# Ledger of designs, part 45: peptides against a protein of PDB entry 3KDP

Target 1, 230 residues: chain A of PDB entry 3KDP
Amino acid sequence: PFLIFIIANIPLPLGTVTILCIDLGTDMVPAISLAYEQAESDIMKRQPRNPKTDKLVNEQLISMAYGQIGMIQALGGFFTYFVILAENGFLPIHLLGLRVNWDDRWINDVEDSYGQQWTYEQRKIVEFTCHTPFFVTIVVVQWADLVICKTRRNSVFQQGMKNKILIFGLFEETALAAFLSYCPGMGVALRMYPLKPTWWFCAFPYSLLIFVYDEVRKLIIRRRPGGWVE

## One batch from the design tools (peptide; aimed at target 1 K164 E172)

Design b2_p23_1_s4 (made by RFdiffusion4, then SolubleMPNN; from b2_p23_1, 18 letters changed)
Fold by OpenDDE base, seed 3:
Structure b2_p23_1_s4 (fold): chain B 230 residues (1-230), chain A 23 residues (1-23)
Amino acid sequence: as target 1 above (230 residues)
Amino acid sequence: DVLEELEKRYRELLEELRRLAQE
């Protein structure tokens, strides 16, 4: 999110403090929980192949998986960001290159896509209104990602939710999201304004799509063992 | 109303996925 902010020169979609909350508060506990997940019954029966080549392949697969998850999370967050800004009169095309004028406190007549002038304070309110739902969107998408990542081949319904640390991580990230979204003073302290409860549901379609995609992938793997989809 | 319908669809989808997972 921050990289796209710099490259596209758009208004900041997610604050630095919020990013830190994601990295340290939201992602860390769930990531650690995956280390304690029980191995699938079929993985334990496989003889170790060449440890040098297998380690490299596994590291690449893990890196790709985390990269893909991060991209999906970012896409979900940016979708929410663009929807909110569009509802406030700023179309996505108009946001390109607008950052310089947007962040200038001395310019109080920045025009939106409809010719309405926005003061610096008004612009910052809209910007900060985007931070909370962006964060919440990431958390909701992470629910699906964490659940699907615990298994490679088995369905979530077959493997079940045995890892108590993973469950704790899901509750922790949700509680953190709720705290940052609704605790008084967060608008001033973290530049995160309160979110309407309805916005929590905006990310659910993305989570569902990821979940369905992964279950279909796993189904294909189960029906065709040794395929390229593994 | 929209949320209730979405929830219903999600439940139906989960049930279908459970059936597929048991095959």
Scores: peptide ipSAE 0.000, ipTM 0.267, DockQ to the pose 0.017
OpenDDE base, seeds 1, 2, 4, 5: peptide ipSAE 0.014, 0.006, 0.013, 0.014; ipTM 0.281, 0.253, 0.276, 0.285; seeds 1, 2, 4, 5 fail the geometry check

Design b2_p23_2 (made by RFdiffusion4)
Pose (drawn by RFdiffusion4):
Structure b2_p23_2 (pose): chain A 230 residues (1-230), chain P 23 residues (1-23)
Amino acid sequence: as target 1 above (230 residues)
Amino acid sequence: FTVFFVVFFVFFVITVVYFFYFF
């Protein structure tokens, strides 16, 4: 988001104070939760790991959290900023520029995609209404994430969901976001504004894509263990 | 901000209780 905020001079989809709600808020518990994960094989049957090679974090990993599942999480994140604004007037393209004027506190008279003129606090209360659900489609996608960052070889149907804590992290993570958006206060404190029902289910095809993509990876590997995918 | 911190406090308590129950 902050990247395109420079590219397409677009209204900032995800705000800063909004980001310290991901890893400090919703994400904390779900992540703590993997540490409670049983194995995937006789680990005490493999030679010991090797401090020089096979590191904790590596090429093949960053190529995943950033190069892959990372992007598909954003395509779902933007897609609803694109919906929050068009369902409220600003059909996408009439956005490719606004910021310069948009962020102006004096230009209270800005054309949307119909003619309607918006003040400052009038449209910002939509910009923050834009954060508030980017901050969700992010938590929504992290369901499909917290469930494939669960295993690294086994299908979820081979390993199952016996992690009676990771599941809590879900119910928490999600509900925490709702509370962070409906309590009389989060708006005037965090630029968090209540959402309309149709609004939550945006990232859903995307969460489910992240999900399906990861499952198919693992399968390939287990069918071709020396092959390219692994 | 009071509500914000109460929410996080409640969720913290619930989490602690859930961990103690689970173990």

Design b2_p23_2_s1 (made by RFdiffusion4, then SolubleMPNN; from b2_p23_2, 20 letters changed)
Fold by OpenDDE base, seed 1:
Structure b2_p23_2_s1 (fold): chain B 230 residues (1-230), chain A 23 residues (1-23)
Amino acid sequence: as target 1 above (230 residues)
Amino acid sequence: MEVVKKIFEEFEERFKKFLEEYL
């Protein structure tokens, strides 16, 4: 989010507070839940990692986590961001370079894509209105991410949803996301303005995409063990 | 499971308080 904010000079897609809500609020429970996942059925058929030669975090894992899944997550967030800004009169093309004028409190006549003028306060409300759905999008995409992280090779359908702590984590992060989105006062306290319930669905295609992508990846790994995709 | 749930509930409460203090 911040990289595109800087490079494209667009209004801030995701606030610092909202990032903290992700990292400390919604990600912690799901991440810990993975420690309680059952071992894959083939784990005893794998050679142990050599601690002298094999990194814990290898380039393949980084590439998968940040380069592939993380990019899909970011795309989902930005999609939701652009949808909301477009619904508020700011088309994606008009957002390019707008940050300077957007963040200037002395400029109260910033025009949207339809020639409507927006005060600084109105723009900040719209910006903060984007933060919550971006956050919710990350949570919805994290449902898929958490589920795919259950296994390295086995399909989720083969492993099943037996980890009750993971299921609890999915409900907890969703409940927390709903609480932060709809609890009265969160707009004042956390600058998390309530989102339309329909905006939750903006993330679903990307969540499904991550899930399908990883299931295909795992299918490839199962068919061709020892490939670069592993 | 209950212990983990309690840890998370406590963490959530602490995090909310932290945010309330920071904001």
Scores: peptide ipSAE 0.000, ipTM 0.265, DockQ to the pose 0.051
OpenDDE base, seeds 2, 3, 4, 5: peptide ipSAE 0.000, 0.000, 0.000, 0.000; ipTM 0.222, 0.209, 0.228, 0.227

Design b2_p23_2_s2 (made by RFdiffusion4, then SolubleMPNN; from b2_p23_2, 19 letters changed)
Fold by OpenDDE base, seed 5:
Structure b2_p23_2_s2 (fold): chain B 230 residues (1-230), chain A 23 residues (1-23)
Amino acid sequence: as target 1 above (230 residues)
Amino acid sequence: MEVVEQIFEEFKKRFEEFLKEYF
């Protein structure tokens, strides 16, 4: 998010406070829950990792986590961000380069895509209105991410949803996201304004895409073990 | 306990109001 904010000079899509709510709030319990996942049925058929040659964090893991899944998550967040700005009169094309005027407190006549003028305060309300749905979008795509992280090779349908701590994590992150989004005073305390229920659905295609993508990946790994996709 | 219950009831009320505004 922050890189595109700088490169495209668009209004800030995700605030620092919302990032902290992700990292310290919604991600912690789900991440811990993976430690309680049952071993895959084939784990005892795999050779043990060689600690001298095999890195815990390899290029494949980085490529998968940041380059593939992380990019789909980012696309979901940006899709939600652009939908909300478009609903408020700012089409995606008009956002390019707008940051300089958007962040200037002395400019109170920034025009939207329809020629309506927006004060600094109104623009900042719209910006903060984008932060919460972007955050919620991350939580919704994390449902799929958490589920796909249960297994490296087995399908989720083969492994099943037996990890009660992971199920609890999914409910906890969702409940926390709803609490942060709709609790009174969150707009003042965290600059998290309530989102329309329809904005939750903006993330669902990307959550489904992550799930389908990883199941296809796992299917390829099962059919061709030792490939570049593993 | 009472403060948490008050926060929860206020949350519930505002959430219900929000649901009524959007649905």
Scores: peptide ipSAE 0.005, ipTM 0.257, DockQ to the pose 0.042
OpenDDE base, seeds 1, 2, 3, 4: peptide ipSAE 0.000, 0.000, 0.000, 0.000; ipTM 0.245, 0.203, 0.233, 0.188; seed 2 fails the geometry check

Design b2_p23_2_s3 (made by RFdiffusion4, then SolubleMPNN; from b2_p23_2, 21 letters changed)
Fold by OpenDDE base, seed 2:
Structure b2_p23_2_s3 (fold): chain B 230 residues (1-230), chain A 23 residues (1-23)
Amino acid sequence: as target 1 above (230 residues)
Amino acid sequence: MEKVREIFERFEKRFKEFLEEYL
């Protein structure tokens, strides 16, 4: 998100506070829950990793985490961001290069895509209105990410949802996201304004896309072991 | 629920006033 903010010179899509809420809040319990996942049924049939030849973090894992899943997550967040800005008169094309004027407190006549002028305060309200839905979009997409991380090769349907700690993690991150989004005072304390319940649904197609993508990936790995997709 | 909301709204107002005064 921050790289696109710099490159496209658009208003800030995700605040520092919301990043901290992801890294220190919603991700911790779900990540710990994976340590309690049941071993895949074929794990004892696999050869131990050779520490001299096999990197713990390989290019395939980086490509999967950042290049594939991370890109789908980012697309989901940006989709929600662009929807909210478009509902407030700022079409995506008009946002390109707008950051300089957007962040200038002395400019109170920034025009939207329909010629309506926006004060600095109004623009910052719209910006902070985007932070919470972007955060919630990441949490909703993380539901799929957590579920796909249960296994490397087995389908989620084969492994099942027997890990009660993982289920608890899904509820905890969702409850935390709801608390941060709707608790009175969060707009002042964290610059997280309440979101319309309908904005939660903006993330669902991307959550489903990640899930379907990973199940297809796992299906390919099961059919062609040792391929470049593993 | 309403009493909790009122307490938080009062806190939010005071915290905003504090931020405007010191930041």
Scores: peptide ipSAE 0.006, ipTM 0.274, DockQ to the pose 0.028
OpenDDE base, seeds 1, 3, 4, 5: peptide ipSAE 0.000, 0.000, 0.000, 0.000; ipTM 0.266, 0.255, 0.275, 0.245

Design b2_p23_2_s4 (made by RFdiffusion4, then SolubleMPNN; from b2_p23_2, 22 letters changed)
Fold by OpenDDE base, seed 4:
Structure b2_p23_2_s4 (fold): chain B 230 residues (1-230), chain A 23 residues (1-23)
Amino acid sequence: as target 1 above (230 residues)
Amino acid sequence: MKAVEEILERVRKRVEKFLEEYF
């Protein structure tokens, strides 16, 4: 989010406080839950990792985590962000380069895509209104990410949802996201304004896409072990 | 309510300042 904020000079898609709520709030319990996952049925057929040659973080893991899944997650977040800004008169094309004028407190006549003028305060309300749905979008796509991280090769349908700690993590992150989004005073405390219930659904196509993408990937790995997809 | 909001706003500003200084 921050890289696109700088490169495209768009209004800030996700605040630092909301990022901390992701990293420290919604991600911790789900991440810990993976330690309680059952071993894959073929684990004893795999050779042990060579600690001298095989890095824990390899190019494939980086490509998968940041280049593939992380990109789909970011696209989901930005989709939600652009939907909200468009609902408030700012079409995506108009946002390019707008940051300088958007963040200037002395400019109170920034025009939207329809010629409506926006004060600095109004623009900041819209910006902060984007942060919570972007955050919630990340949580919703993380449901799929957490589920796909259960296994390297087995389908979720083969592995099943037997990890009670993982199920608890999914409920915890969702409950925390709902709490941060709708608890009175969060708009003042964290600049997390309440989102319309409809904005939760903006993430669902991307969550489904992550799930389908990874199941297809795992299917390819099972059919062609040692391929470039592994 | 207003007093609590003012306290929360002050805390938020301090946290934001801290984050800007260290991150």
Scores: peptide ipSAE 0.017, ipTM 0.372, DockQ to the pose 0.036
OpenDDE base, seeds 1, 2, 3, 5: peptide ipSAE 0.000, 0.014, 0.000, 0.012; ipTM 0.187, 0.320, 0.278, 0.322

Design b2_p23_3 (made by RFdiffusion4)
Pose (drawn by RFdiffusion4):
Structure b2_p23_3 (pose): chain A 230 residues (1-230), chain P 23 residues (1-23)
Amino acid sequence: as target 1 above (230 residues)
Amino acid sequence: SSIFFYFFIFVVIMIILFFFLLF
């Protein structure tokens, strides 16, 4: 988001104070939760790991959290900022520029895509209404994430969901977001504004995509263990 | 004050749910 904020001089979809709600808020518990994960094989049957090669974090990993499942999490994140604004007037393209004027506290008279003129606090209360649910489609996609960052070889149907804590992380992560968006206060404290029902289910096809994509990876590997995918 | 009160309620609910799922 902060990257395109520079590219398409677009109204900032995801705000800073909004971000220290991901890893400090919703994300903490769900992550702590993997540490409670049983194995995938006789680990005490493999030679010991090798400090020089096969590191903790590596090429093949970053190529995943950043290069892959990372992007698909954003395509879902933007897609609802694109919806929050059009379902409120600003049909996408009439956005490719606004910021310069948009962020102006004096230009209280700015055309949308119909003619309607918006003040400052009038449209910002939508910009923050834009954060508030980018901050969700992010938590919504992290369901499909927290469930495939669970295993690295086994289908979720081969390993199952016996992690009676990771599931808690879910219920928490999600509900925490709702509370962070409906309590009389989070708005005037965090630029968090209540959401309309239709609003939450945005990232859903995307969460489910992230889900399906990861499952198919693992399968390939298990069918071709020396092959390219692995 | 209301935010902190509702927050504590939320925390209690979460503790109950954590122990419920744990057992």

Design b2_p23_3_s1 (made by RFdiffusion4, then SolubleMPNN; from b2_p23_3, 18 letters changed)
Fold by OpenDDE base, seed 1:
Structure b2_p23_3_s1 (fold): chain B 230 residues (1-230), chain A 23 residues (1-23)
Amino acid sequence: as target 1 above (230 residues)
Amino acid sequence: SELEKLWKEFEELMKKKLEELLK
């Protein structure tokens, strides 16, 4: 998220403190949960040809999976960010390069996509309004991401929700998201304003899309092993 | 495997861009 913020020069979608809360709070338990996930039946059937090389391959696969999860989460967060800003009059294309003027407290006439002028205070309110739903979106998307990452080739329906640690992690991160979103003082401390309950559902279509895409991907892999989809 | 290759290339690109931004 921060890299896209710098590269695209858009208004900050997620505050530094909130990023730290994600890294230290929401990502830790899910990461541990994945470490205790049952090995895919296809992986277990492979006799270790060389224990040292096979360990390295597994470490690379795990690292790649974590990297992909993080990127998908970021995409979900950015989707919600763009939806909220668009609802407030800032279309995605208008946000490109806007950060310099957005963060300047002396510029009080920044125009949205419809010609409405926004004061610095108004811009910061809408920016901070995006922080909470961005965070919540990450949590909601993470539900799907954690489930789909259980296997690379097998359907989620085949492996099921057997990992109790994963389930606990999902509840923990959801509880943390609720706490950060609705606890008094979080708006000042974390720049996370209270979220309307309806915004929890904003990520659901995206989460569902990822889930369906992953199931289709896995189906293709099962039907055509060694194809370009791997 | 091709997706993995593409992902590695993306990671390397992102790492390079991050290093450039931190200078």
Scores: peptide ipSAE 0.000, ipTM 0.235, DockQ to the pose 0.014
OpenDDE base, seeds 2, 3, 4, 5: peptide ipSAE 0.000, 0.000, 0.000, 0.000; ipTM 0.245, 0.228, 0.195, 0.240; seeds 2, 4 fail the geometry check

Design b2_p23_3_s2 (made by RFdiffusion4, then SolubleMPNN; from b2_p23_3, 17 letters changed)
Fold by OpenDDE base, seed 1:
Structure b2_p23_3_s2 (fold): chain B 230 residues (1-230), chain A 23 residues (1-23)
Amino acid sequence: as target 1 above (230 residues)
Amino acid sequence: SELEKRFKEFQELMEKKRAELLA
């Protein structure tokens, strides 16, 4: 998220404290859950033909999977971010390069995509309004990510959700999301304003999309093992 | 005009949220 903020010069989607909460609170339990779930995956159950080479290949595959999870989470968050700002008059193209004027306290006439002028205070309110749904979106996307990462070949319907640790992790991160979103003082302390329940569903189409994509990908892998899709 | 209406609604919503956060 921070890299896109720097590269695109867009308004900050997440505050520093919020990022710390993600790293320390949200990512830890899912990571542990994923580590246990990998023991049930086809990746870890492959008998090593060459212990040295196969171990390195498995470590690379695991590393790529973890990296992809983080990227998908960020994409989901940014999707929600752009939707919220677009609904408030800022189209994605207009946000590119807007950061300098956006963060300037002395500019109180920043125009949106439709010519409406925004004060600094108004801009910061809408910016902080994005923090909570961005965080919640990450949690919702993590549900799908954790499920699809159970195996690289088998369908979720075939593998099932037998890992109790995974289920516990999903409940824990959801509870944390609810706490950060609705606990009094979080808006001031973390700049995470209260979220309408409807915004919890903003990530669902995205989660469904990546779920369908992963199922199709796995289907292709099963039909054509060793292809470029793997 | 439609954007102005949405913006007013947004402002009212944000003021309510701000009031709730400050209470």
Scores: peptide ipSAE 0.022, ipTM 0.562, DockQ to the pose 0.020
OpenDDE base, seeds 2, 3, 4, 5: peptide ipSAE 0.021, 0.019, 0.019, 0.022; ipTM 0.546, 0.498, 0.504, 0.569

Design b2_p23_3_s3 (made by RFdiffusion4, then SolubleMPNN; from b2_p23_3, 19 letters changed)
Fold by OpenDDE base, seed 5:
Formats: sequence, structure tokens, C-alpha cells
Structure b2_p23_3_s3 (fold): chain B 230 residues (1-230), chain A 23 residues (1-23)
Amino acid sequence: as target 1 above (230 residues)
Amino acid sequence: DELEKLWEEFKKLMEEKRKELLE
């Protein structure tokens, strides 16, 4: 998200505080919980044909898969960001290069895509309104990501949800997201303005996309052992 | 309906605080 902010010179889609909350609050606990996940049944049964070459290839393929999932997460966040700004009159194309004027407090006549002028205060309200839903979107997408990370090859339905710590992590990150979104002081203290509850559903298509993507990948691996998608 | 009403009241309160913060 931050790289796109710099390259496209758009208004800041995600605040530094929200980034820290993701990294420390939503990623750390689940990552630790995954270390305690039950071993995948197929991992235990398969002896590597060549321990050196097969391990390296497998690690590279896994890294690529996680990279792709991360891109889908970022796309989900940006989708929510662009939807909110579009609802407030700023189309995505109009946001390109707008950051300099957007952040200038002395410019009070920044025009949106429809010719409406926005004061600095109004722009900052809209910007801060985007921070919370971006964060929530990432959390919702992470639900699917965390679940699929339990397995490398087996379907989630085959492996099951046995790790209680992981389940707890899912609830914890959701509770944190709710707290940050709806606590009265968060708008003032953290620039995370309250989110309409319906916006939680904005991320669901992307969460589903990740889930489907991973299940399809795993299905291909099961049907074509030793394929390039492992 | 009650939840929606509460939400609207909360939004109003937060909007007031936003204005205070940006003044």
C-alpha cells in the first residue's frame, strides 16, 4: 500500500498507525499460532525423492503463492479505499498526482471529479474515513489467508480447524478491528473514524477469492503431483 | 432499528468531534 502511495502520488490510503496495528496486532499472533498447527497428513506421508532439489523448488513455489495472496490482500484494501473516495466524488483517475494538493492546508479549493471544491478539513475527514475500512478489509481478507495457511496441499475441509490458538487469533484480530473501529476515542486519538457495519462485507469477495484460489491450487497439486503449482 | 438509531447518534457525536479536531 505504501509503495503505491509513493508511486501514484495519491492521498494516503492507510495510516501508519493502522499499518502498525496490522503488523503487530493481526499478523503476529496468528503467525505464532500457525507454528502450533497440526502437521498436514500428506506432508507426513511423503518422502522427498531428492531432499536437496525438491525442498528448494517447493520453498520457491510456496513463496510465490504467498506473494500472490499478499497481492490479493492489497487489492482488497485498495478496492475499499477507491470505493469510499468514489462515493465522495473522487474517482481513481482523479486521485493520481493529487497528494501534493491534497495535503496542502492552504489549498481549500481542491476539486473532485465532479467539480465540487473541498476544503482541507473536508479532505482530511474523507482521508481518515478511509483508514478504518482499509484496515477492516485487510482483517477480513486475513481470515481466509490464515485459514488456508494451515495446509500446503490438503483442502481446509480435509485438514479441519483443530488449532484452538489459531481460532482464538481470528477472534482476537476481529475484536481488535471492532474496537478500533467503534471506540469513541479512536477517531480523535488514532485518526480511525468509525466504520458503518455494512462495510465489513466489502472485503468478502476478496476473502472468498483467496479461499477459492488456494483450494483450486491445492486441487491441482493433488491431481498433478510434482506440478509447477506446488 | 434500535441499533441503527444508536449508530446514527454515534455518527453525529463523532462528526462533532471531527470538527473540533480540525478547527
Scores: peptide ipSAE 0.015, ipTM 0.363, DockQ to the pose 0.024
OpenDDE base, seeds 1, 2, 3, 4: peptide ipSAE 0.018, 0.000, 0.018, 0.016; ipTM 0.378, 0.232, 0.389, 0.401; seeds 1, 3, 4 fail the geometry check

Design b2_p23_3_s4 (made by RFdiffusion4, then SolubleMPNN; from b2_p23_3, 19 letters changed)
Fold by OpenDDE base, seed 4:
Structure b2_p23_3_s4 (fold): chain B 230 residues (1-230), chain A 23 residues (1-23)
Amino acid sequence: as target 1 above (230 residues)
Amino acid sequence: DEVERKLEEFRKEMEKKLKELLE
């Protein structure tokens, strides 16, 4: 988000403090949960064909998969961001290059896509209104990411949700998101204004996309054992 | 400080409106 903010010169979609909350709150517990994940039924039975080559290939494939998932996560967040701003009169194309004027407190007549003038205060309100939904979107998408990362080859439907720590991680992420979104004072402390419940659902299509992507990937792996997708 | 005060006022107003919409 911050990189896109710099490159595209758009209003900041997510605050730095919120990013820290993601790193500390939503990534750490899931990472721990994965450490306690039970081995897949097929992993322990698989003998390495070539330890050096297989390790490198696996690392590359994992990196690629996680990179793709991360891209989908980012797209989900930005989608929510752009939807909110569009609903407030700022179309995505209009946001490009707008940061300089947006952040200037002395400019109180920044025009939206429809010619409406926005004061600095109004702009900051709408900016901060985007922070919470963006964060929540990332969390919701991370649910899917966490679940699919539980397995490498087996379908989620086959492996099931057996890891209690993983489940705890999901609840922790959700609780953190709810806390940051609805706890009094968070708007002042973290610039995270309260979120309409409807915004929680904005991420669901992306979560579904991740699930579909991963299931398709795993299906290919199962049907083509030893293939390049493994 | 004045900007922050105004922002806080707007925030409170928005929170109020949000509560009204959620009822």
Scores: peptide ipSAE 0.021, ipTM 0.461, DockQ to the pose 0.030
OpenDDE base, seeds 1, 2, 3, 5: peptide ipSAE 0.017, 0.000, 0.019, 0.020; ipTM 0.464, 0.259, 0.468, 0.491; seed 3 fails the geometry check

Design b2_p23_4 (made by RFdiffusion4; failed a check: too like the target's own chain)
Pose (drawn by RFdiffusion4):
Structure b2_p23_4 (pose): chain A 230 residues (1-230), chain P 23 residues (1-23)
Amino acid sequence: as target 1 above (230 residues)
Amino acid sequence: SSIFLIIASILLVIGFIILFSYF
């Protein structure tokens, strides 16, 4: 988001104070939760790891959290900023520029895609209404994430969901977001504004894509263990 | 808004029930 905020001079989809709600808020518990994960094989049947090679974090991993499942999480994140604004007037393209004027506190008279003129606090209350649900499609996608960052070889149907804590992290993570968006306050404190029902289910095809993609990876590997995918 | 808060609260309760089943 902050990257395109520079590219397409677009209204900032995800705000800063909004980001310290992901890893400090919703994400904390779900992540703590993996540490409670049983194995995937007789680990005490493999030679010991090797401090020089096979590191904790590596090429093959960053190529995944950043290069892959990372992007698909954003295509879902933007897609609803694109919906929050068009369902409220600003059909996408009439966005490719606004910021310069948009962020102006004096230009209270700005054309949307119909003619309607918006003040400052009038449109910002939509910009923050844009954060508030980017901050969700992010939590929504992290369901499909927290469930495939669960295993690294086994299908979720081979390992199952016996992690009666990770599941809590879900119910928490999600509900925390709703509370962070409906309590009389989170708006005037965090630029968090209540959402309309149709609004939450945006990232959904995307969460389910992240989900399906990861499952198919693991399968390939298990079918071709020396092959390219692994 | 109240409906969403109630649903969120129910979800947390369910989550705690599931959590206590671990113990």

Design b2_p23_4_s1 (made by RFdiffusion4, then SolubleMPNN; from b2_p23_4, 16 letters changed)
Fold by OpenDDE base, seed 1:
Structure b2_p23_4_s1 (fold): chain B 230 residues (1-230), chain A 23 residues (1-23)
Amino acid sequence: as target 1 above (230 residues)
Amino acid sequence: VDEVLELAKKLLEEGLKILQEAL
């Protein structure tokens, strides 16, 4: 998100505090879930296959999968960002290069795509209104990721503990998202303005996309064992 | 709202295209 903010010179899609909440709050549960899944897999895969090559392959597979999922998460966040700004009169093409004028407190007549002038304060409210739904989008997309991680290993018995961790993770992420979205003062404290409940659904297409992507990836892996998609 | 939905659809299609190209 921050790289695209710099490269495209768009208004800040995600605040530093929101990024920290994603990295520390939202990514923690997936990381713990992965650590447990790795620990369980290391216990179960203790068959005497060449442990160095199998571990390296598994680490590469996980790294690639997470890199790809992270890209889809970022795309989902940016989609939500562009939808919100478009709803407020700023079309995506108009946002390109707008950052300099957007962040200038002395410019109070920044025009949207329809010629409406926006004060600095109004622009910052809209910017901060994007932070919360970007965060929520990441959370909703992570729900799909957690569900995908669960479906990778069809062991019904592993599903029990994984199901508790998954449910806890989903609850924690949702509770954090609800807290950040609806707690009074978050606009001032975290630059996260209250989110309309409808914006929770804006991420659902991307959650579905991740789900479809992972199912397609799994299908490709099943059809071409040892392929580059693994 | 319809323009936003069309834009959303276009962005989704572009996102899908990027995913297809990455795949």
Scores: peptide ipSAE 0.000, ipTM 0.229, DockQ to the pose 0.024
OpenDDE base, seeds 2, 3, 4, 5: peptide ipSAE 0.000, 0.000, 0.000, 0.000; ipTM 0.246, 0.240, 0.216, 0.231

